Peptides against a protein of PDB entry 6D0Y. Designs and how they scored, part 146

Target 1, 225 residues: chain A of PDB entry 6D0Y
Amino acid sequence: ETEDHLESLICKVGEKSACSLESNLEGLAGVLEADLPNYKSKILRLLCTVARLLPEKLTIYTTLVGLLNARNYNFGGEFVEAMIRQLKESLKANNYNEAVYLVRFLSDLVNCHVIAAPSMVAMFENFVSVTQEEDVPQVRRDWYVYAFLSSLPWVGKELYEKKDAEMDRIFANTESYLKRRQKTHVPMLQVWTADKPHPQEEYLDCLWAQIQKLKKDRWQERHIL

## One batch from the design tools (peptide; made by RFdiffusion4, then SolubleMPNN)

Design b2_p23_3_s4 (from b2_p23_3, 9 letters changed)
Fold by OpenDDE base, seed 5:
Structure b2_p23_3_s4 (fold): chain B 225 residues (1-225), chain A 23 residues (1-23)
Amino acid sequence: as target 1 above (225 residues)
Amino acid sequence: PPLPPSALELYLKERKEKEELLE
């Protein structure tokens, strides 16, 4: 395959096809595996790029990486390393939107058997530990809590199945932080239900409530978070 | 500042162990 052709294949995966998405992903994984000897660097860059720039295809590309990881475990490792580097770069550059998306992407890679549950738990422990940092802006602490909580819809079930005690500890620490942090009013944020209208809530408190509900429902989503 | 590489190191360790188990 030419580099241009590989780019086209990777970028267009998941689009309308006569075949199932699963079949297309398996096929693409096979093509990419076969071309790794000649185009590993290019393929790696392409996958990182689409993972960053096409959030609407998150599950497509995590699945693809999962399939590719199963075929070439070393390449899967290189991909994760690249994504972690990108996450660090995003954080360093204060690109928090990209960073949080990357965390979600990495979270879903746990479901795709690319990242082990204990590793993800450790990452989230690191995130929540930021709440204990001294002499830092609250916005920093808030962001890491946000990154953690907002990623749980993708990986919470798996993490609680594998590391329930550790997750409970992280939740306890999170709850403790949320209780002691300074509250910020968000005028435009209102949650309304048919039977129970909610007043304005602080965004992290709102997210926390949603995640608690999700956890209570054993990570079966009833609403889009 | 960015997070320390502890999570990555753990991941890499686990991957290495898994690779060894598959050999």
Scores: peptide ipSAE 0.042, ipTM 0.706, DockQ to the pose 0.016
Fold by OpenDDE base, seed 3:
Structure b2_p23_3_s4 (fold): chain B 225 residues (1-225), chain A 23 residues (1-23)
Amino acid sequence: as target 1 above (225 residues)
Amino acid sequence: PPLPPSALELYLKERKEKEELLE
């Protein structure tokens, strides 16, 4: 395989095929594994790139990485390290949208057995610990809480199944922070639904309520069409 | 810093420990 050909294969995975997606992913994982001796760096860069730039294929690429990790554990580790470095770079560049997406991607890698649940819990503990930092802008504290909460739809079930006590602690700390944080003063606005008008909530409070509901529903999402 | 280095360090430590246990 040439470098350009590898790029094509990686970018086009998940497109319409006569074979199942799972079969295609397994096949691609085999191809990539075979080419690691010659193209490890290129493959690593390509996977990081598509993971960042193709959010519509999140589950495809997390699954691919999961399969590849099962074949080559060390490469899987290098990939995760690269993604974490990219997350740091995104934050340094003030690219918060990319950063939060990367956290979600990493979260789904837990489901693909690339990242261990305890490691993800530790990461989220570190995120929420930012709320305890002094003399920092609230926007920093808010973002890490947002990144944590907004990632739970992808990994909350797994983390609570394996680390319920630790997750409860993180939730308690989050709740405590949300109660004490300063909220933006806005005019009283209401959203009228068919049955019940409700006041407009601040975005983190709204997200918190949604996550609490999700947790109550045992992390089963209601699909809205 | 934007992201605490400890998050990565903890992950790397865990992987290393797992690798050592599998040897």
Scores: peptide ipSAE 0.036, ipTM 0.695, DockQ to the pose 0.016; fails the geometry check
Fold by OpenDDE base, seed 2:
Structure b2_p23_3_s4 (fold): chain B 225 residues (1-225), chain A 23 residues (1-23)
Amino acid sequence: as target 1 above (225 residues)
Amino acid sequence: PPLPPSALELYLKERKEKEELLE
């Protein structure tokens, strides 16, 4: 059935082919567009599913969605809405690993011209604003900072090119929070250099340092973070 | 709430505005 065929095409995109990935994605986008009148809901669900469950194909599916969005702008919007809804559900379910991945996925959609840079900046502003919430667990504050920082490798370049002032503000707020937050006491995690043990850097501080370096390198990755 | 609703609202607003500009 056509429905099963669509599932196969979507799930297998990016696999070894005689054609380039770009060509395959363009072709698939065309096929999906043609089938939207009859299978819109199914295609939407399939794309949401693979986007969520196949993190190794993040850039493949963001690109595919970008191509589809260019062909059918309304569909692109519905997809983003669905992904945001999934993000909310993940957060409600305390599935923070899925949630952070979804934020990364949404971030890369900016590069694919599905989500506007200002919208993503606004989202990150909202995330970092959580650090200012009172009477909430630090883990909540930390997670939103983590979600923000963890997404920058995918979208930092684009956001700074278009919204540098706003991004600088977010960075300043983030830095301020990192300085004042309580660091997790992990005496057991030590780096041993020669004969002098020292505490291992806290994960957010480490990530912050990595992102700062990435920023200095104009978001050109020299190595996988 | 776990995710501020404003993020989605802002996205939808900007998207709508963009669509209107393209028409």
Scores: peptide ipSAE 0.046, ipTM 0.707, DockQ to the pose 0.016; fails the geometry check
Fold by OpenDDE base, seed 4:
Structure b2_p23_3_s4 (fold): chain B 225 residues (1-225), chain A 23 residues (1-23)
Amino acid sequence: as target 1 above (225 residues)
Amino acid sequence: PPLPPSALELYLKERKEKEELLE
């Protein structure tokens, strides 16, 4: 296939078709696998690009990568490596929104059996360890905690199923940090939920509470009202 | 602020170990 054709196939996957999404992804994975000998670099770049630029298709592309990884384990590794490099670049560029999205993408790759749970746990351990860094801005520490917590909806269940003790340790460290960090209280309007007013919490504290609830609910997604 | 280098290193190490076990 031509490079343009590959681009089209990769970009259009998940669009409405007569076939199931699963079938389309499997088919595309087969096509891409067959073309890896000739177009590995191009395919890798394309996948990285769509992964970054099409967040609405996150699960589609993580699944696709999962299928490709199953077919070609080395390619899966190269993809993850590329994504990690991109994450580093995003951080260097102070593109924190992209960075956190990439962490979420990587997190979902655990569900797709591309990244092992222990590896993701190790990554999150490294993230939370930033809270222990000295002479760094709190915003840095906060961001890594945010990146960790905000990724748990995608991977928390899997990580706790496989590495509950390690995750508990990370949670304990996170909780400890959240308790000791400086909180800037911004006067905000009271939010009304279920006819009960509650004060607006600081974003990390709020996120922490949400994640704690999610954890309590065994990571079953429920609308947090 | 850079990512802790250890995340990638640990991942690569794990994959390498798995590959070695499968060989």
Scores: peptide ipSAE 0.038, ipTM 0.706, DockQ to the pose 0.016; fails the geometry check

Design b2_p23_4_s1 (from b2_p23_4, 8 letters changed)
Fold by OpenDDE base, seed 5:
Structure b2_p23_4_s1 (fold): chain B 225 residues (1-225), chain A 23 residues (1-23)
Amino acid sequence: as target 1 above (225 residues)
Amino acid sequence: MAQERIDKAFEEFIKELPEILKE
């Protein structure tokens, strides 16, 4: 495979094919594994790029990374490190749209057996702990709660299966914060900016209610959140 | 080994988050 061909393969995975998606992903994982000795850096960059820029293929690429990680754990580790670095950069740059998507991506990597549940729980504990920081604007505190809640459709079931006590504590802290926070009215379809990285108050309350229902239903989805 | 690497990456990120929040 050439470098250009690898880009094409990675970008086009999940498109119409005579074969099943699962079969195509397994095949691509094999191709990528075979080319790691020659193109590791290129493949790493490509996967990070599509993970950031193609949100419509989130589960496709998390699955691909999961399959590749199973073949090469070292590469999986390097990929996660790169994604965490990108998350840090996004947060520093106040690119909250990218940041929340990266959190969701990392969340689904738990389902794909790339990231351990305790690591994700620790991150979410830290996110929710931001609500207790007095020197942090509420708009940012709201975002971290949003990032946590909006990621649970991808990872809530797994986290409760492995760390139910810790998750209950996080939920209790989240509920407490939502009850005491100042009400903020912002357009529902807002663009996340440096000065307004949070959804409107009604949306956060709605999201909380939806997540509570999802939890009650044992994380069996009935609608798209 | 790989899991340790990932765990360390998360730990470092969590440790750095307070500084990120100040920006």
Scores: peptide ipSAE 0.511, ipTM 0.915, DockQ to the pose 0.887
Fold by OpenDDE base, seed 2:
Structure b2_p23_4_s1 (fold): chain B 225 residues (1-225), chain A 23 residues (1-23)
Amino acid sequence: as target 1 above (225 residues)
Amino acid sequence: MAQERIDKAFEEFIKELPEILKE
């Protein structure tokens, strides 16, 4: 495969075809694996790019990475490292929209058995612990809670299956924070910017309620969050 | 192991988060 062809294959996966998505992903994983000796760096960069820029295909690409990881664990590890680096960079750059997508992506990688549940739990524990930092603006504290909660549709089931006690603790801390945080009145459809990562006040409360319902339903989604 | 590599990456990220928050 040529580099251009690989880009096309990666970018177009999940589009309408005569074959099932699962079949297409398996096929693509095989192609990518075969081309790793020649195009490892390119494939890595492409996957990182689509993971970052195509949130609508999040589950497609996490599944693809999961399949690749199963074929080549070293590559999977390198990919995750790259994604974490990107997450760090996005946070440092105050690109909170990108950051939350990366968190969701990493979350679903747990579901795809690329990342171990304890690692993700540790990250979420750390995110929620930010709410206890007095020197951190509430706008940032709210974002980290949002990043946690908004990722649970992708990983909540797995985390509770593996680390229920730890997750309960995180939930308790989250609930406590949501009750004590200052309420602000912002538009429901507020557009987030790099300088304003603050989730809509009502939305965060609504999200919490939705996640609690999702948890109650054993993480079986009955509606689009 | 690849998993250990990933775990280490997470650990390092978590360790660095306090500094990131200060930026």
Scores: peptide ipSAE 0.516, ipTM 0.917, DockQ to the pose 0.877
Fold by OpenDDE base, seed 1:
Structure b2_p23_4_s1 (fold): chain B 225 residues (1-225), chain A 23 residues (1-23)
Amino acid sequence: as target 1 above (225 residues)
Amino acid sequence: MAQERIDKAFEEFIKELPEILKE
């Protein structure tokens, strides 16, 4: 495949097709694997780009990466490394919207057998541990809690199945923090920006309640509307 | 080995987080 063709294939995966999504992803994984010797760097960059810029296709690309990782573990590793680097860069750049999405993406990679549950648990434990750092602004402490909680819809089930004790500790610490943190009222209509990583007070508490309910419901989302 | 690489990447990120928080 030419570079341009690869870009087209990667960008258009999951779109309307006569074949099933699963078959398309498997086919694409095969194509990409075959082209790795010649286009590894390009493919890596493309996958990182679409993973970052197309949140509506999160599960499509995590699945694709999972399939590709199964075929080539080295490439899968390189991809994860690249994504973690991107996460670091986004945090350094105060791009918290991108950062939280990357955390969610990495979270779903656990479901795709690319990232091991213990690694993700360790990251979340570290995120929540930030709440104990008194020299860190609350706005950042709140964000890391948000990043953790908002990722659980994607990976909470898997993490509790494999690391329930550790997750319970993280939850306990989270709950403790939420109870003791100072309340700052921010308009609900305010959107997060690079300079405003602070979630609305009501939203963070609401999110906590929703996650607790989700946990109680065995991590099964119920959408009746 | 691939898993080790990923684990190491996470570990390094975790180690760097304190510095990131200070920025």
Scores: peptide ipSAE 0.526, ipTM 0.923, DockQ to the pose 0.885
Fold by OpenDDE base, seed 4:
Structure b2_p23_4_s1 (fold): chain B 225 residues (1-225), chain A 23 residues (1-23)
Amino acid sequence: as target 1 above (225 residues)
Amino acid sequence: MAQERIDKAFEEFIKELPEILKE
């Protein structure tokens, strides 16, 4: 495949087709694998780009990466590294919307057998540990809690299946923080922007309640958050 | 999965996070 054609294939995957999505993804993964010797860098860049810019196709691309990772573990690793780098850059740039999305993306990669559960748990432990630091503003503390909680719909089941004790500790710490944090009352929820990363009290508490319910329901998704 | 590579990436990220938070 040519570079331009690869771009088209990657960008258009998941669109209406006579075949199942899974079949299309498997096919595309095969095509991409075959072209890695010649277009690895391009494919990597493309996947990173669509992963970041097409949030509506999150599960499509995580699945694709999962399939590709199964075919080429090294490439999967490179992709994750690239995504983590992007996450770092997003955080440095205070692009919180992108950052939280990337966390969700990485979270779903656990389900796709690209990232191991312990690694994600470690990251979330680190996120929640930020709440224990006094030199970090609450806006950032709240965001990291939000990033953690908002990602659980994508990975909570897997993490609790494999690291229940650790997850319980994280939950306990999260709950403790939510109880002691400064409350911010806003009449209406504001739209999330890069400039306003601070979750509102109502939203964060609501999210916590929803996650608690999801947890109680053994992570059986009834309503996608 | 490329577990070792990914683990290293996560470890490095976690290690760098305190500095990122200061920015």
Scores: peptide ipSAE 0.440, ipTM 0.873, DockQ to the pose 0.789

Design b2_p23_4_s2 (from b2_p23_4, 9 letters changed)
Fold by OpenDDE base, seed 3:
Structure b2_p23_4_s2 (fold): chain B 225 residues (1-225), chain A 23 residues (1-23)
Amino acid sequence: as target 1 above (225 residues)
Amino acid sequence: SAQERIEQAFKDFIAELPEILKE
């Protein structure tokens, strides 16, 4: 396939088809694997792009990456490295909406057996530890808690199955922070932008309550939070 | 290994986060 054709295949996966989604993803993974010798760099860039720009297809592309990783572990590693680099760039650019989505994407890659649970736990532990830094503005501290909590619907079950003690500690630290943080008046209705990392006070508290319920329900959810 | 590579990427990111927070 040409570079343009690969772009089309990757961007259109998951669209209406006579075959199952799983079959289509397996087929595409095979095509991509076969083309890696000639188009590795292009495929890597394309996957990073759709992972970043198409949040509605999060589970489709994490599954695709999981399938491709199973075929080529080295490429899977390169992809994760690229995604982490993008996360760093997003944070440096204060693009917090992109950053939180990238965290969610990485979280679901744990379910796809691309990223090991201990690595994700370490990241979340580090995020929540930011709340203990007095020199960091609360708007930034709140975002890291938000990034952690909002990712748990995608990875909470897996992390508690493998690292329950560590997760309990992170939850305890989160709860402690939410109880002691200052309440700030924020407009009830506002459009979140990339450069506004401050979650609404009401939303963060509500999110915490929802995650607590999700945990209580053994991570069985009725709807996406 | 590939998994070690991923693990190291996470470690590097975590190590860099304090500098990111200063920006």
Scores: peptide ipSAE 0.698, ipTM 0.962, DockQ to the pose 0.878
Fold by OpenDDE base, seed 1:
Structure b2_p23_4_s2 (fold): chain B 225 residues (1-225), chain A 23 residues (1-23)
Amino acid sequence: as target 1 above (225 residues)
Amino acid sequence: SAQERIEQAFKDFIAELPEILKE
């Protein structure tokens, strides 16, 4: 495959096709694997780019990476390293929208058997621990809690299945922080269609309530918004 | 191994977070 053709294939995956998405992803993974000897760096860059810039295709690309990782573990490792580097850069640049999508992407990679649960738990423990830093502005502390909570729809089930005690501690710390922080008027963020309606609340409190409900429902999400 | 590499990447990131928070 030519470099331009690879870009087209990666960017357009998941679009209308006569074949199933699963078959297309498997086919693309095979193509990419075959081209790694010649285009590894380009493929890495392309995958990182689409992962960052096309959040609507998050599960498509995490699945693709999962398939590719199964074919080439070294490439999977390099990809995750690149994504973490990008996460660091986005945080340093105060691009928090990009950063949260990257965290969600990494979270879903746990489901795709690319990242082990303990690594993600450690990251979330660290994120929530930021709430204990007195010299950090609340807006930033809130973001790290948001990054954690907003990623749980993608990985909460897996993490609780494997690290329930650690997750419970993280939840306890999160709850403690939410009770003591100052609240502001922010638009409500709703990720799910909840069985029970929620009153208008501050976005982080609302998200917390939604996650608590999701946890209570054993991480079974009926409708994704 | 590749998995160890990933694990180390996470550890490194976590270790660097305090520096990021200073910005």
Scores: peptide ipSAE 0.699, ipTM 0.961, DockQ to the pose 0.919
Fold by OpenDDE base, seed 2:
Structure b2_p23_4_s2 (fold): chain B 225 residues (1-225), chain A 23 residues (1-23)
Amino acid sequence: as target 1 above (225 residues)
Amino acid sequence: SAQERIEQAFKDFIAELPEILKE
């Protein structure tokens, strides 16, 4: 495949097809694997790009990476390293919107068996530990909690299955922080679509409640019509 | 191994987080 063709294939995966998404992803993984000897760097860059820029296709690309990782562990490793590097850069640049998405992406890579659960648990432990740093502004402390909580829909089940005790500790620390922090009015745009007259709850508190419910429901999301 | 390098990447990131927080 040419570089341009690879870009097209990667960018268009998940679009309407006569075949199942899984079949298409398997096929693409095979194509990419075959082209790694010639286009590894290009493929790596492309995957990092779409992982960063196409949040609507998060699960598509994490699945693709998972499939590709199964075929080539070395490439999977390089990809994760690149993603973590990008996460660092995003945080350093105060691009928190990108950063949180990268955390979610990495989280789903745990579900795709690319990243081991202990590594993600360690990251989340450290994120929540930021809440204990008094010299860090609350807005930043809140973000790390947000990054943790907002990633759990993608990885909570897996982490609790393998590291329940550690996760409970993280949850306890999170709850403690949420109880003692200063609350601000933040619309729950990502959580609820409610009428304007409806009272707004602080976003992190709302997210916390939703995650608690998700946990109670064994991490099975309920679709609201 | 590939998995080890991933683990190390996470460890490195976590180790760097305090410095990132200073920025």
Scores: peptide ipSAE 0.698, ipTM 0.962, DockQ to the pose 0.925
Fold by OpenDDE base, seed 4:
Structure b2_p23_4_s2 (fold): chain B 225 residues (1-225), chain A 23 residues (1-23)
Amino acid sequence: as target 1 above (225 residues)
Amino acid sequence: SAQERIEQAFKDFIAELPEILKE
């Protein structure tokens, strides 16, 4: 494969085809694996790029990475490292929109068995611990809670299955923070489709309620937005 | 291992977070 062809393959995966998405992803993973000896850096860059720029294909590319990781765990590791580096850069640049998406992406990589649950739990624990930092503005503290909560649709089930006690602690800390923080009127934020409409409320409280419901439903959602 | 590498990447990130928060 040429570099341009690889780009085309990676960018177009998930588009309409006669084959199932799973089959296409498996096929692409095989192609990419075969080309790693010659194009590892290019493939890595491409995957990082689409992972950042195509949020609508999050699950497609996390699945692809999962499949590729199963074939080449070293590459999977390099990819995760690259994504974490990008997350750091996003945070340093105060690009919180990109950052939260990267957190979600990493979260779904846990679901795809690329990242171990304990690592993500540790990250979320630290995210929520930011709420205890008095020198950090609430808007930023809120963001870290948001990053945590908004990622749970992708990873909550896995984390509670493996680290329920730790997750409960994180939830308790989150709840405590939400109760004591200043609340403002913010448009309702929905990351999970519910059959019952939610009243307009502060976005983080709304998200919390949605996540609580999701948790209550054993992380079974009708649709992840 | 690769997984340990990932784990370490997370640990490093977490360790750096306090500094990131200062920015």
Scores: peptide ipSAE 0.698, ipTM 0.961, DockQ to the pose 0.913

